# Peptides against a protein of PDB entry 3HTU: the designs that were tried, part 5

Target 1, 75 residues: chain A of PDB entry 3HTU
Amino acid sequence: RRPEEWGKLIYQWVSRSGQNNSVFTLYELTNGEDTEDEEFHGLDEATLLRALQALQQEHKAEIITVSDGRGVKFF

## One batch from the design tools (peptide; aimed at target 1 V66 R70)

Design b1_p10_8_s3 (made by RFdiffusion4, then SolubleMPNN; from b1_p10_8, 7 letters changed)
Fold by OpenDDE base, seed 5:
Structure b1_p10_8_s3 (fold): chain B 75 residues (1-75), chain A 10 residues (1-10)
Amino acid sequence: as target 1 above (75 residues)
Amino acid sequence: SLMDKIKEKA
C-alpha cells in the first residue's frame, strides 16, 4: 500500500470507530490495544508518518511534535 | 506524559 492508502485506512478507522478522542501518539496508533484488529496495526512508524503527512495535506490530520515524541490530531 | 504534552499542543 502507498502511504496515501494507509492514511485512508487510518482515517476510516478514526471516523467510523466512534472514537471520542481524536488525539493519538504515533505509537498507540499502530501498537495500541484499540487498533489491534486493524490492518495498520504494526505498521512501521516511518510509513505511518508518511501516511499521516498525506492526511495532513488534506487537512484531515495534524502531526504534533513535542520534546518526547510525536502524535497526531485527526479532524 | 507524552499524551498530555501532545494534547496541550493540539
Scores: peptide ipSAE 0.514, ipTM 0.911, DockQ to the pose 0.838
OpenDDE base, seeds 1, 2, 3, 4: peptide ipSAE 0.495, 0.496, 0.481, 0.484; ipTM 0.907, 0.907, 0.904, 0.904

Design b1_p10_8_s4 (made by RFdiffusion4, then SolubleMPNN; from b1_p10_8, 6 letters changed)
Fold by OpenDDE base, seed 2:
Structure b1_p10_8_s4 (fold): chain B 75 residues (1-75), chain A 10 residues (1-10)
Amino acid sequence: as target 1 above (75 residues)
Amino acid sequence: SLMEKIKEKA
C-alpha cells in the first residue's frame, strides 16, 4: 500500500470508531489496544508519518510535534 | 506525558 492508501484506512477507522478522543501519539495509533484489529496496526512509523502527511494535505489531520515526540489530531 | 503535551498543543 502507498502512504496515501494507508492514510485512507486510518481515517476510515477514525471516522467509524466513534471515539471522542481524536488525538493520538504515533505509537498508540499503530501499537495501541484501540487499533489492534485494524489493518494498519503494527505499521512502521516512517510509513505512518507519510500516511498522516497525506491526510494533513487533505486537512483531515494535523501532525503535532513536541520536544519528546509526535502525535496527530484527526478532523 | 507525551500524550498530555500533544493534547495541550492540539
Scores: peptide ipSAE 0.483, ipTM 0.903, DockQ to the pose 0.848
OpenDDE base, seeds 1, 3, 4, 5: peptide ipSAE 0.477, 0.458, 0.465, 0.481; ipTM 0.901, 0.897, 0.899, 0.903

## One batch from the design tools (peptide; aimed at target 1 F24 V66 G71 F75)

Design b1_p11_1 (made by RFdiffusion4)
Pose (drawn by RFdiffusion4):
Structure b1_p11_1 (pose): chain A 75 residues (1-75), chain P 11 residues (1-11)
Amino acid sequence: as target 1 above (75 residues)
Amino acid sequence: RAELEEKGAEL
């Protein structure tokens, strides 16, 4: 599955829960306790980073750099 | 987490 297909699925999960301006770590998206039964749970950070970069190009997400890791804000 | 939420609020 390509980066942008994961991007669409990630974006849909965020939009439907009312987290349209929420900030997430990349880890908690693929490994957190809220996303355990989500389809993208277990996705590697490299592919997730690319899916997020595709969303950023669509102005649907902003990747945040915080020293020892990565996060993301969705719009 | 706090630093990430602060930077997120600046967007």

Design b1_p11_1_s1 (made by RFdiffusion4, then SolubleMPNN; from b1_p11_1, 4 letters changed)
Fold by OpenDDE base, seed 5:
Structure b1_p11_1_s1 (fold): chain B 75 residues (1-75), chain A 11 residues (1-11)
Amino acid sequence: as target 1 above (75 residues)
Amino acid sequence: MEELKEKGKEL
């Protein structure tokens, strides 16, 4: 899958599971319990980041970088 | 993680 395709799958999960406006660390998104059953669970962080960047271009997410890590907020 | 979550709430 291309990053934008992963982004679509991720955002579909966000929307369908009611996680809009939620904030995740990148680790939580691909290694957390909430996404354990999703296709993108276990996705490498580099590909994840590109997927999220695609969503960010569509204003569906914002990648957050702070001193204690990186994450994303979905809208 | 706390800083991340807090920053996210501000968006």
Scores: peptide ipSAE 0.427, ipTM 0.882, DockQ to the pose 0.868
OpenDDE base, seeds 1, 2, 3, 4: peptide ipSAE 0.420, 0.423, 0.419, 0.422; ipTM 0.880, 0.881, 0.880, 0.881

Design b1_p11_1_s2 (made by RFdiffusion4, then SolubleMPNN; from b1_p11_1, 7 letters changed)
Fold by OpenDDE base, seed 3:
Structure b1_p11_1_s2 (fold): chain B 75 residues (1-75), chain A 11 residues (1-11)
Amino acid sequence: as target 1 above (75 residues)
Amino acid sequence: MEELKKLGELL
């Protein structure tokens, strides 16, 4: 899958689960309990980041980068 | 992690 395709799957999960406007760490998305049954569980962080960047281009997410970590807010 | 989430919710 391309990053954009991963982004679509992730955003579909966010939307269907009613978690728009929620904030996640990158780890929670791919390693958390809430996504264990999702295709993107276990996705490598580099690919995840590219997927989220694609969503950010569409104004569907905002990547939060701080000195000691990263997260994402979905819209 | 919680602090990061809280900060993110303000953005």
Scores: peptide ipSAE 0.111, ipTM 0.725, DockQ to the pose 0.692
OpenDDE base, seeds 1, 2, 4, 5: peptide ipSAE 0.108, 0.107, 0.108, 0.102; ipTM 0.723, 0.722, 0.723, 0.720

Design b1_p11_1_s3 (made by RFdiffusion4, then SolubleMPNN; from b1_p11_1, 6 letters changed)
Fold by OpenDDE base, seed 2:
Structure b1_p11_1_s3 (fold): chain B 75 residues (1-75), chain A 11 residues (1-11)
Amino acid sequence: as target 1 above (75 residues)
Amino acid sequence: REKLLELGSKL
């Protein structure tokens, strides 16, 4: 899958599960309990980041990159 | 969960 395709799957989960406006660490998205049954569980961080960047371009997510970690907010 | 809370507060 391309990063944009992963982004679509991730956002579909966010929408269906009612997680809009929620914040996640990158680790929680791919390694957390809430996504254990999702296809993107276990996705490598590099691909995840590219997927989230694609969503960010569509104003569906905001990547949070600070000195003390990284995460994402979905809209 | 602490990291999550910290990220949320930075928005």
Scores: peptide ipSAE 0.093, ipTM 0.717, DockQ to the pose 0.409
OpenDDE base, seeds 1, 3, 4, 5: peptide ipSAE 0.088, 0.091, 0.090, 0.081; ipTM 0.708, 0.709, 0.717, 0.703

Design b1_p11_1_s4 (made by RFdiffusion4, then SolubleMPNN; from b1_p11_1, 7 letters changed)
Fold by OpenDDE base, seed 1:
Structure b1_p11_1_s4 (fold): chain B 75 residues (1-75), chain A 11 residues (1-11)
Amino acid sequence: as target 1 above (75 residues)
Amino acid sequence: MEELKKLGEQL
């Protein structure tokens, strides 16, 4: 899958689960309990980041980078 | 992680 395809799957999950406007760490998305049954669970962080960047380009997400780590807010 | 959540809430 291409990054934008992964982004689509991730955003679909966010929307279906009613988690729009929620904030996640990158780890929670690919290693968390809530996404355990999703296709993107276990996705490498580099590919995840590219997927989220694609969503950010569409104004569907904003990647957050702080000294503590990285996360993302979905819209 | 807590700081990340707080920051995200402001976006």
Scores: peptide ipSAE 0.304, ipTM 0.843, DockQ to the pose 0.860
OpenDDE base, seeds 2, 3, 4, 5: peptide ipSAE 0.302, 0.303, 0.300, 0.302; ipTM 0.842, 0.844, 0.841, 0.843

Design b1_p11_2 (made by RFdiffusion4)
Pose (drawn by RFdiffusion4):
Structure b1_p11_2 (pose): chain A 75 residues (1-75), chain P 11 residues (1-11)
Amino acid sequence: as target 1 above (75 residues)
Amino acid sequence: EDEEELLEKFE
């Protein structure tokens, strides 16, 4: 599955729950306790980062760099 | 503010 297909799914989960301006760590998206029964749970950070970059090009997400890791804000 | 919120999540 390509980066942008994950990106669509990631974006749909965020939009439907009312988290349209929420900030997430990349880890808690693929490994957190809120996304355990989500389809993207277990996705590697590299593919996730690319899916997020595709969303950023669509102005749907902003990747945040915080020293020892990565996060993202969705719009 | 987002960076501070994110840093809290890494704690």

Design b1_p11_2_s1 (made by RFdiffusion4, then SolubleMPNN; from b1_p11_2, 7 letters changed)
Fold by OpenDDE base, seed 4:
Structure b1_p11_2_s1 (fold): chain B 75 residues (1-75), chain A 11 residues (1-11)
Amino acid sequence: as target 1 above (75 residues)
Amino acid sequence: DDVEKLREMLK
């Protein structure tokens, strides 16, 4: 899958599960309990980041990168 | 907690 395709799957979950406006760490998005049944569970962080960057270009997400952690807010 | 920290930063 292309990063954009992963992004689509991730955002579909966000929308379907009512997680819009929620904040996640990158880790819990792919390793957390809430996404255990999703196709993107276990996705490597590098690919995840590219997927989220695609969503960010569409103004559907904002990636937070600070010295003490990384995460994402979905819109 | 990383999640709460991020939430506070983005609220």
Scores: peptide ipSAE 0.148, ipTM 0.737, DockQ to the pose 0.185
OpenDDE base, seeds 1, 2, 3, 5: peptide ipSAE 0.144, 0.145, 0.146, 0.141; ipTM 0.734, 0.734, 0.734, 0.732; seed 2 fails the geometry check

Design b1_p11_2_s2 (made by RFdiffusion4, then SolubleMPNN; from b1_p11_2, 6 letters changed)
Fold by OpenDDE base, seed 3:
Structure b1_p11_2_s2 (fold): chain B 75 residues (1-75), chain A 11 residues (1-11)
Amino acid sequence: as target 1 above (75 residues)
Amino acid sequence: DDVEKLREMLE
């Protein structure tokens, strides 16, 4: 899958699970319990970041990168 | 912890 295709799957989960306007760490999104049964669980962080960047271009997500952590907010 | 910090930054 291309990064933008992963982005679609991730956002579909966000929307269907009613987690719009929620905040995740990048680790939590692909390694947490809430996404354990999703296809993108275990996705490598590099591909995840590219997927989220695609969503960010569509104004569906905002990536937060700080010195002591990284996360994403979905809209 | 990290999630809460991120939430506070976005509020």
Scores: peptide ipSAE 0.177, ipTM 0.763, DockQ to the pose 0.182
OpenDDE base, seeds 1, 2, 4, 5: peptide ipSAE 0.170, 0.135, 0.174, 0.151; ipTM 0.757, 0.733, 0.762, 0.742

Design b1_p11_2_s3 (made by RFdiffusion4, then SolubleMPNN; from b1_p11_2, 7 letters changed)
Fold by OpenDDE base, seed 2:
Structure b1_p11_2_s3 (fold): chain B 75 residues (1-75), chain A 11 residues (1-11)
Amino acid sequence: as target 1 above (75 residues)
Amino acid sequence: DDVEKLKEMLK
C-alpha cells in the first residue's frame, strides 16, 4: 500500500469509530489497544508518518511534533 | 509509555 492508501484506511477507522477530534501519539495509533484489530496496526512509524502527512494535506489531520514527542490530531 | 500524559501535552 502507498502512504496515501494507508492514510485512507486510518481515517476510515477514525470516522467509523468516532475518533474525530481525538489526539493520538504515533505509537498509540499503531501499537495501542484501540487499533488492535485494524489493518494498520503494527505499521512502521516511517510509513505511518507519510500516511499522516497525506491526510494532513487533505486537512483531515494535524501532525504535532514537539521536542518531547510526536502525535496526531484527527479532524 | 506515558501515553495519556503525552497526549495531554500535545492537545
Scores: peptide ipSAE 0.142, ipTM 0.722, DockQ to the pose 0.185
OpenDDE base, seeds 1, 3, 4, 5: peptide ipSAE 0.139, 0.137, 0.139, 0.139; ipTM 0.721, 0.721, 0.721, 0.721

Design b1_p11_2_s4 (made by RFdiffusion4, then SolubleMPNN; from b1_p11_2, 7 letters changed)
Fold by OpenDDE base, seed 4:
Structure b1_p11_2_s4 (fold): chain B 75 residues (1-75), chain A 11 residues (1-11)
Amino acid sequence: as target 1 above (75 residues)
Amino acid sequence: DDVEKLRKMLE
């Protein structure tokens, strides 16, 4: 899958589960219990980041980077 | 804000 395809899957989950306007760490998005049944569970962080960047271009997400790590907010 | 929220989540 291309990064934008992963992004689509991720955002579909966000939308279906009502997680819009929520903030996630990158880790919990792919390793957390809430996404265990999703295809993107276990996705490597590098690919995840590219997927989220694709969503960011569409104004569907905002990647937040702080000294302690990274996360994402979905819209 | 979201940044501070994230900081706490990452701690």
Scores: peptide ipSAE 0.459, ipTM 0.874, DockQ to the pose 0.875
OpenDDE base, seeds 1, 2, 3, 5: peptide ipSAE 0.396, 0.434, 0.452, 0.435; ipTM 0.848, 0.865, 0.872, 0.867

Design b1_p11_3 (made by RFdiffusion4)
Pose (drawn by RFdiffusion4):
Order: sequence, then structure tokens, then C-alpha cells
Structure b1_p11_3 (pose): chain A 75 residues (1-75), chain P 11 residues (1-11)
Amino acid sequence: as target 1 above (75 residues)
Amino acid sequence: STLKARAEAAA
């Protein structure tokens, strides 16, 4: 599955829950306790990063760099 | 977590 297909799925989960301006760590998206039964749970950080970059190009997400890791804000 | 708190502050 390509980066942008994960991006669409990631974006849909965020939009439907009312988290349209929420900030997430990349880890908690693929490994967190809220996303356990989500389809993207277990996705590697490299592919996730790429899916997020596709969303950023669509102005649907902003990737945040915080020293020892990565996060993202969704719009 | 500390990482989450920093990410929220950065945003």
C-alpha cells in the first residue's frame, strides 16, 4: 500500500472522531492505545512519515519536529 | 508523555 493510501485512511480516522486540530506523535498513531483496533496500527514509522508528507502537501497535516521524535497536527 | 507534551507545545 502506497504512502498516500495510508494518508487517506489516517486522515479519515482523524476527521470522523472530531480531532480535526489534534496533535499526535507518530508512535501513538501506529502503536498507541487509542488506535489499537485501527487498520494502520503497526505501520512502520518510515511509511507513516511518507503518508504524512502526502497529507502535508494537501495542506491536511503539519509535521512537527520535537528533538528526539516526530509529531503531526491535522487540519 | 514528554514527547507528546513537547509536540503540543510546538504546535

Design b1_p11_3_s1 (made by RFdiffusion4, then SolubleMPNN; from b1_p11_3, 7 letters changed)
Fold by OpenDDE base, seed 5:
Structure b1_p11_3_s1 (fold): chain B 75 residues (1-75), chain A 11 residues (1-11)
Amino acid sequence: as target 1 above (75 residues)
Amino acid sequence: SELLEKIKEAA
């Protein structure tokens, strides 16, 4: 899959799951318990970042960088 | 986690 295709799958999960909080660390998005049943679970972080960057271009996500790591907010 | 909290505060 291309990064933008991964982004689509991730955003579909976010939308359909109806998460109360739309903020995630990159780690919990691909390694957390909440996504264990998703196709993108275990996705390498480099590809994940590219997927999220594609969503960011569409104004569907915002990548957040702090001193200790990175996360993402979905819209 | 502490990281998650920092992300939420920055969002």
Scores: peptide ipSAE 0.409, ipTM 0.871, DockQ to the pose 0.821
OpenDDE base, seeds 1, 2, 3, 4: peptide ipSAE 0.392, 0.391, 0.383, 0.393; ipTM 0.866, 0.866, 0.864, 0.867

Design b1_p11_3_s2 (made by RFdiffusion4, then SolubleMPNN; from b1_p11_3, 7 letters changed)
Fold by OpenDDE base, seed 4:
Structure b1_p11_3_s2 (fold): chain B 75 residues (1-75), chain A 11 residues (1-11)
Amino acid sequence: as target 1 above (75 residues)
Amino acid sequence: SELLKKAKEKA
């Protein structure tokens, strides 16, 4: 899958899961309990980042990058 | 991350 295809899968999960908190660390998305049943669980962080960047271009996500961590907010 | 923590708390 291409990064933008992964992004689509991730956003579909976010949209359909009814999550109250739309802010995630990158680790939570691919290694967290809430995504254990998703195809993108275990996805390498580099590919994840590219997927999120694609979503960011569509204004569906905002990547949070700070000195001691990274995360993403979904819209 | 303090900023990320704050973002999650706000959400």
Scores: peptide ipSAE 0.152, ipTM 0.743, DockQ to the pose 0.351
OpenDDE base, seeds 1, 2, 3, 5: peptide ipSAE 0.149, 0.134, 0.150, 0.149; ipTM 0.741, 0.741, 0.741, 0.741

Design b1_p11_3_s3 (made by RFdiffusion4, then SolubleMPNN; from b1_p11_3, 8 letters changed)
Fold by OpenDDE base, seed 4:
Structure b1_p11_3_s3 (fold): chain B 75 residues (1-75), chain A 11 residues (1-11)
Amino acid sequence: as target 1 above (75 residues)
Amino acid sequence: SELLKKIKEKA
Protein backbone atom coordinates (compact mmCIF):
# COMPACT_ATOMS: atom_id res chain seq x y z
CA ARG B 1 0.00 0.00 0.00
CA ARG B 2 1.04 3.56 -0.65
CA PRO B 3 1.22 5.98 2.26
CA GLU B 4 -1.93 7.68 1.02
CA GLU B 5 -3.74 4.36 1.05
CA TRP B 6 -2.61 3.68 4.60
CA GLY B 7 -3.80 7.12 5.53
CA LYS B 8 -7.21 6.34 4.13
CA LEU B 9 -7.47 3.15 6.16
CA ILE B 10 -6.36 4.88 9.33
CA TYR B 11 -8.79 7.72 8.90
CA GLN B 12 -11.60 5.32 8.12
CA TRP B 13 -10.96 3.61 11.44
CA VAL B 14 -10.89 6.92 13.27
CA SER B 15 -14.09 8.03 11.61
CA ARG B 16 -16.02 4.80 12.12
CA SER B 17 -14.77 3.55 15.48
CA GLY B 18 -16.53 6.14 17.59
CA GLN B 19 -13.42 6.98 19.57
CA ASN B 20 -13.90 9.45 22.38
CA ASN B 21 -10.36 10.80 22.04
CA SER B 22 -9.06 11.89 18.67
CA VAL B 23 -5.49 12.39 19.88
CA PHE B 24 -3.05 9.48 19.70
CA THR B 25 0.60 8.83 20.15
CA LEU B 26 2.07 7.22 17.08
CA TYR B 27 2.84 4.15 19.17
CA GLU B 28 -0.66 3.53 20.44
CA LEU B 29 -2.10 4.09 16.99
CA THR B 30 -0.16 1.17 15.53
CA ASN B 31 0.64 -0.86 18.66
CA GLY B 32 -2.29 -0.25 20.96
CA GLU B 33 -5.01 -2.68 21.89
CA ASP B 34 -7.67 -0.54 20.24
CA THR B 35 -6.20 -1.14 16.79
CA GLU B 36 -5.15 -4.78 17.15
CA ASP B 37 -7.66 -5.92 14.56
CA GLU B 38 -6.85 -3.18 12.06
CA GLU B 39 -4.77 -3.69 8.94
CA PHE B 40 -2.44 -0.89 9.96
CA HIS B 41 -1.57 -2.46 13.31
CA GLY B 42 2.15 -2.96 13.45
CA LEU B 43 2.82 -0.50 10.64
CA ASP B 44 6.34 0.88 10.77
CA GLU B 45 6.67 4.42 12.02
CA ALA B 46 8.25 5.74 8.83
CA THR B 47 5.34 4.59 6.69
CA LEU B 48 2.87 5.73 9.34
CA LEU B 49 4.36 9.19 9.33
CA ARG B 50 4.04 9.44 5.56
CA ALA B 51 0.44 8.27 5.80
CA LEU B 52 -0.34 10.89 8.41
CA GLN B 53 1.39 13.56 6.35
CA ALA B 54 -0.94 12.72 3.50
CA LEU B 55 -3.90 13.14 5.82
CA GLN B 56 -2.44 16.38 7.10
CA GLN B 57 -2.40 17.77 3.57
CA GLU B 58 -6.12 17.06 3.46
CA HIS B 59 -6.64 18.79 6.81
CA LYS B 60 -7.79 15.51 8.33
CA ALA B 61 -4.94 15.24 10.80
CA GLU B 62 -2.29 17.27 12.55
CA ILE B 63 1.02 15.71 13.46
CA ILE B 64 2.25 16.88 16.84
CA THR B 65 5.93 16.75 17.73
CA VAL B 66 7.16 17.06 21.29
CA SER B 67 10.59 16.56 22.81
CA ASP B 68 10.09 12.88 23.61
CA GLY B 69 7.89 11.71 20.75
CA ARG B 70 5.16 12.36 18.25
CA GLY B 71 1.42 12.09 18.09
CA VAL B 72 -1.47 12.96 15.88
CA LYS B 73 -4.78 14.73 16.22
CA PHE B 74 -7.53 13.67 13.86
CA PHE B 75 -10.25 15.97 12.60
CA SER A 1 1.40 8.58 29.89
CA GLU A 2 3.52 11.68 30.04
CA LEU A 3 3.96 11.61 26.30
CA LEU A 4 0.23 11.53 25.70
CA LYS A 5 -0.24 14.35 28.17
CA LYS A 6 2.31 16.51 26.39
CA ILE A 7 0.75 15.78 23.03
CA LYS A 8 -2.73 16.65 24.22
CA GLU A 9 -1.49 19.85 25.77
CA LYS A 10 0.14 20.87 22.52
CA ALA A 11 -2.84 19.85 20.39
Scores: peptide ipSAE 0.400, ipTM 0.873, DockQ to the pose 0.829
OpenDDE base, seeds 1, 2, 3, 5: peptide ipSAE 0.381, 0.335, 0.388, 0.352; ipTM 0.865, 0.850, 0.868, 0.857

Design b1_p11_3_s4 (made by RFdiffusion4, then SolubleMPNN; from b1_p11_3, 8 letters changed)
Fold by OpenDDE base, seed 4:
Structure b1_p11_3_s4 (fold): chain B 75 residues (1-75), chain A 11 residues (1-11)
Amino acid sequence: as target 1 above (75 residues)
Amino acid sequence: SELLEKIKEKA
């Protein structure tokens, strides 16, 4: 899958599960219990970041960078 | 977690 395709799958989960306006660390998004059954569970961080960047261009997500890690807010 | 709180504060 292309990063944009991963982004689509991620946002579909966000939308269908009612996680809009939720904030995740990148780790819990792909390694957490809430996404255990999703296709993107276990996705490598590099690909995840590109997927989220695609969503960010569409104003569907905002990547947040802090000193000790990154997260994302979905809209 | 500390990371999550920092992210939420910045969001």
Scores: peptide ipSAE 0.354, ipTM 0.856, DockQ to the pose 0.903
OpenDDE base, seeds 1, 2, 3, 5: peptide ipSAE 0.341, 0.297, 0.344, 0.316; ipTM 0.850, 0.832, 0.853, 0.841

Design b1_p11_4 (made by RFdiffusion4)
Pose (drawn by RFdiffusion4):
Structure b1_p11_4 (pose): chain A 75 residues (1-75), chain P 11 residues (1-11)
Amino acid sequence: as target 1 above (75 residues)
Amino acid sequence: ADKEELEEKFS
């Protein structure tokens, strides 16, 4: 599955829950306790990073760099 | 503010 297909699925989960301006760690998206029964749970951080970059090009997400890791804000 | 929220989550 390509980066942008994950990106569409990631974006749909965020939009439907009312988290349209929420900030997430990349870890908590693929490994957190809120996304356990989500389809993207267990996705590697590299592919997730690319899916997020595709969303950023669509102005649907902003990747945040915080020293020892990565986060993301969705729009 | 978003970076501070992330620092809290990483802690």

Design b1_p11_4_s1 (made by RFdiffusion4, then SolubleMPNN; from b1_p11_4, 7 letters changed)
Fold by OpenDDE base, seed 2:
Structure b1_p11_4_s1 (fold): chain B 75 residues (1-75), chain A 11 residues (1-11)
Amino acid sequence: as target 1 above (75 residues)
Amino acid sequence: DDVEKLKEMLA
C-alpha cells in the first residue's frame, strides 16, 4: 500500500471509531490496544509518518513534533 | 512509555 492508502485506512478507523479530535502518539496509533484489530497495526513508523503527512495535506490530521516527542491529532 | 502523559504534552 502507498502512504496515501494507509492514510485512508487510518482515517476511516478514526471516523468509524469516533476518534475525531483525538490525539495519539505515533507509537500508540500503530502499537496500542485500540488499533490491535486494524490493518495498520504494526505499521512501521516511517510509512506511518508519510501516511499522516498525506492526511495533513487534506487537513484531516496535524502532526505534532516537539522536543519531547511526536504525535498526531485527527480532525 | 507513559502514553497518556505524552498525549497531554502534545495536546
Scores: peptide ipSAE 0.150, ipTM 0.730, DockQ to the pose 0.197
OpenDDE base, seeds 1, 3, 4, 5: peptide ipSAE 0.144, 0.140, 0.150, 0.143; ipTM 0.730, 0.728, 0.729, 0.727

Design b1_p11_4_s2 (made by RFdiffusion4, then SolubleMPNN; from b1_p11_4, 6 letters changed)
Fold by OpenDDE base, seed 2:
Structure b1_p11_4_s2 (fold): chain B 75 residues (1-75), chain A 11 residues (1-11)
Amino acid sequence: as target 1 above (75 residues)
Amino acid sequence: DDVEKLKEMLS
């Protein structure tokens, strides 16, 4: 799958599960309990980041990078 | 890592 395709799957989960306006760490999104049954569970961080960047371009997510960590907020 | 703590910091 392309990063944009992963982004689509991720955002579909966000919408279906009612996680809009939620914040995740990158690790939580792909390794957490809430996404265990999703196709993107276990996705490598590099591909995840590209997927989220695609969503960010569509104003569906905001990647937050600070000195103390990284995460993403979905809209 | 403390996921909840980090989420609060990022939110």
Scores: peptide ipSAE 0.155, ipTM 0.735, DockQ to the pose 0.198
OpenDDE base, seeds 1, 3, 4, 5: peptide ipSAE 0.151, 0.151, 0.150, 0.151; ipTM 0.732, 0.732, 0.729, 0.733

Design b1_p11_4_s3 (made by RFdiffusion4, then SolubleMPNN; from b1_p11_4, 7 letters changed)
Fold by OpenDDE base, seed 4:
Structure b1_p11_4_s3 (fold): chain B 75 residues (1-75), chain A 11 residues (1-11)
Amino acid sequence: as target 1 above (75 residues)
Amino acid sequence: DDVELLKKKLE
């Protein structure tokens, strides 16, 4: 899958689960319990980041970087 | 804010 395709899957999950406007760490998106049954569970961070960047270009997400790590807010 | 929330999650 292309990063954009992963982004679509991730955003679909966010939307369907009613978690728009929520903040996630990158880790919990791909390794958390809440996404255990999703196709993107276990996705490598590099690909995840590219997927989120694609969503960011569409104004559907904002990647947040702090000293202790990175996360994302979905809109 | 969102940054502080993220920091909390990363603790």
Scores: peptide ipSAE 0.735, ipTM 0.945, DockQ to the pose 0.824
OpenDDE base, seeds 1, 2, 3, 5: peptide ipSAE 0.730, 0.724, 0.727, 0.733; ipTM 0.943, 0.943, 0.943, 0.944

Design b1_p11_4_s4 (made by RFdiffusion4, then SolubleMPNN; from b1_p11_4, 6 letters changed)
Fold by OpenDDE base, seed 5:
Structure b1_p11_4_s4 (fold): chain B 75 residues (1-75), chain A 11 residues (1-11)
Amino acid sequence: as target 1 above (75 residues)
Amino acid sequence: DDKKKLEEMLK
């Protein structure tokens, strides 16, 4: 899958599960309990980041990267 | 807690 395809799957989950406006750490998205049944669970962080960047270009997410953590807010 | 920190930053 291309990053934008992963992004689509992730955002579909966000929408279906009512997680719009929620904040996640990158680790939480791919390793957390809430996404255990999703195809993107276990996705490598590098690919995840690219997927989220694709969503960010569509104004569907905002990636926040700081020295003490990285995460994403979905809109 | 990174998530809490991120949430605060994104308010």
Scores: peptide ipSAE 0.151, ipTM 0.749, DockQ to the pose 0.145
OpenDDE base, seeds 1, 2, 3, 4: peptide ipSAE 0.145, 0.150, 0.150, 0.147; ipTM 0.744, 0.746, 0.746, 0.744

Design b1_p11_5 (made by RFdiffusion4)
Pose (drawn by RFdiffusion4):
Structure b1_p11_5 (pose): chain A 75 residues (1-75), chain P 11 residues (1-11)
Amino acid sequence: as target 1 above (75 residues)
Amino acid sequence: SLKEMAEEEAE
């Protein structure tokens, strides 16, 4: 599955829950306790990073760099 | 924590 297909699925989960301006770590998206029964749970950080970059190009997400890791804000 | 720092940077 390509980066942008994961991007669509990630974006849909965020939009439907009312987290349209929420900030997430990349880890909690693929490994957190809220996304355990989500389809993207277990996705590697490299593919997730690319899916997020595709969303950023669509102005749907902003990747945040915080020293020892990565996060993201969705719009 | 990482989550707290990400929330502060998003401000």

Design b1_p11_5_s1 (made by RFdiffusion4, then SolubleMPNN; from b1_p11_5, 5 letters changed)
Fold by OpenDDE base, seed 5:
Structure b1_p11_5_s1 (fold): chain B 75 residues (1-75), chain A 11 residues (1-11)
Amino acid sequence: as target 1 above (75 residues)
Amino acid sequence: SLMEKIKEAAE
C-alpha cells in the first residue's frame, strides 16, 4: 500500500470508531490495544509518518512534535 | 507523560 492508502485506512478507523479523544501518540496508533484488529497495526513508523503527512495535506490530521516524541490529532 | 504533553500541545 502507498502511504496515502494507509492514511485512508487509518482515518476511516478514527472516524468509525467514534473516539472521544482524537489525539494519539504514534506508538499507540500502531502498537496499542485499540488498533490490534486493524490492518495498520504494526505498521513501521516511517510509513506511518508518511501516511499521516498525506492526511495533514488534506487537513484531516495534524502531526504534533514535542521533546519526547510525536503524536497526531485527527479532525 | 508523552501523551499528556501531546494532548497539551494539541489543545
Scores: peptide ipSAE 0.540, ipTM 0.909, DockQ to the pose 0.856
OpenDDE base, seeds 1, 2, 3, 4: peptide ipSAE 0.525, 0.536, 0.510, 0.521; ipTM 0.906, 0.908, 0.903, 0.905

Design b1_p11_5_s2 (made by RFdiffusion4, then SolubleMPNN; from b1_p11_5, 6 letters changed)
Fold by OpenDDE base, seed 5:
Structure b1_p11_5_s2 (fold): chain B 75 residues (1-75), chain A 11 residues (1-11)
Amino acid sequence: as target 1 above (75 residues)
Amino acid sequence: SLMEKIKEAAK
């Protein structure tokens, strides 16, 4: 899959899961318990970042960088 | 924690 295609799958999960909090660390998005049943579970972080960057271009996500790592907010 | 820092930055 292309990064854009991964982004689509991730955003679909976010939308359909009805999460109360739309903020994630990059790690929990691909390694957390909440996404164990999703196709993107275990996705390498480099590809994940490119997927999220594609969503960011569409104003569907914002990548957040702090001193200890990165996360993402979905819209 | 990392999550707390990200959540605060997201506001």
Scores: peptide ipSAE 0.579, ipTM 0.917, DockQ to the pose 0.855
OpenDDE base, seeds 1, 2, 3, 4: peptide ipSAE 0.565, 0.577, 0.553, 0.563; ipTM 0.914, 0.916, 0.912, 0.913

Design b1_p11_5_s3 (made by RFdiffusion4, then SolubleMPNN; from b1_p11_5, 6 letters changed)
Fold by OpenDDE base, seed 5:
Structure b1_p11_5_s3 (fold): chain B 75 residues (1-75), chain A 11 residues (1-11)
Amino acid sequence: as target 1 above (75 residues)
Amino acid sequence: SLMEKIKEAAA
């Protein structure tokens, strides 16, 4: 899958899963319990970042960088 | 925590 395709799958999960919180650490998004059944579970961080960057270009996500890690906010 | 920092930054 292309990063854009991964982004689509991720955003579909976000938009349809009824999650109460749309902010995730990158690790949580791909390794957390909430996404265990998703195709993107276990996705490598490099590919994840590219996927999220694609969503960010569409204003569907914002990658958050802090001193000791990264996360994402979905819109 | 990292999550807290991210949430704060995302607010």
Scores: peptide ipSAE 0.555, ipTM 0.912, DockQ to the pose 0.844
OpenDDE base, seeds 1, 2, 3, 4: peptide ipSAE 0.535, 0.551, 0.528, 0.535; ipTM 0.907, 0.911, 0.906, 0.908

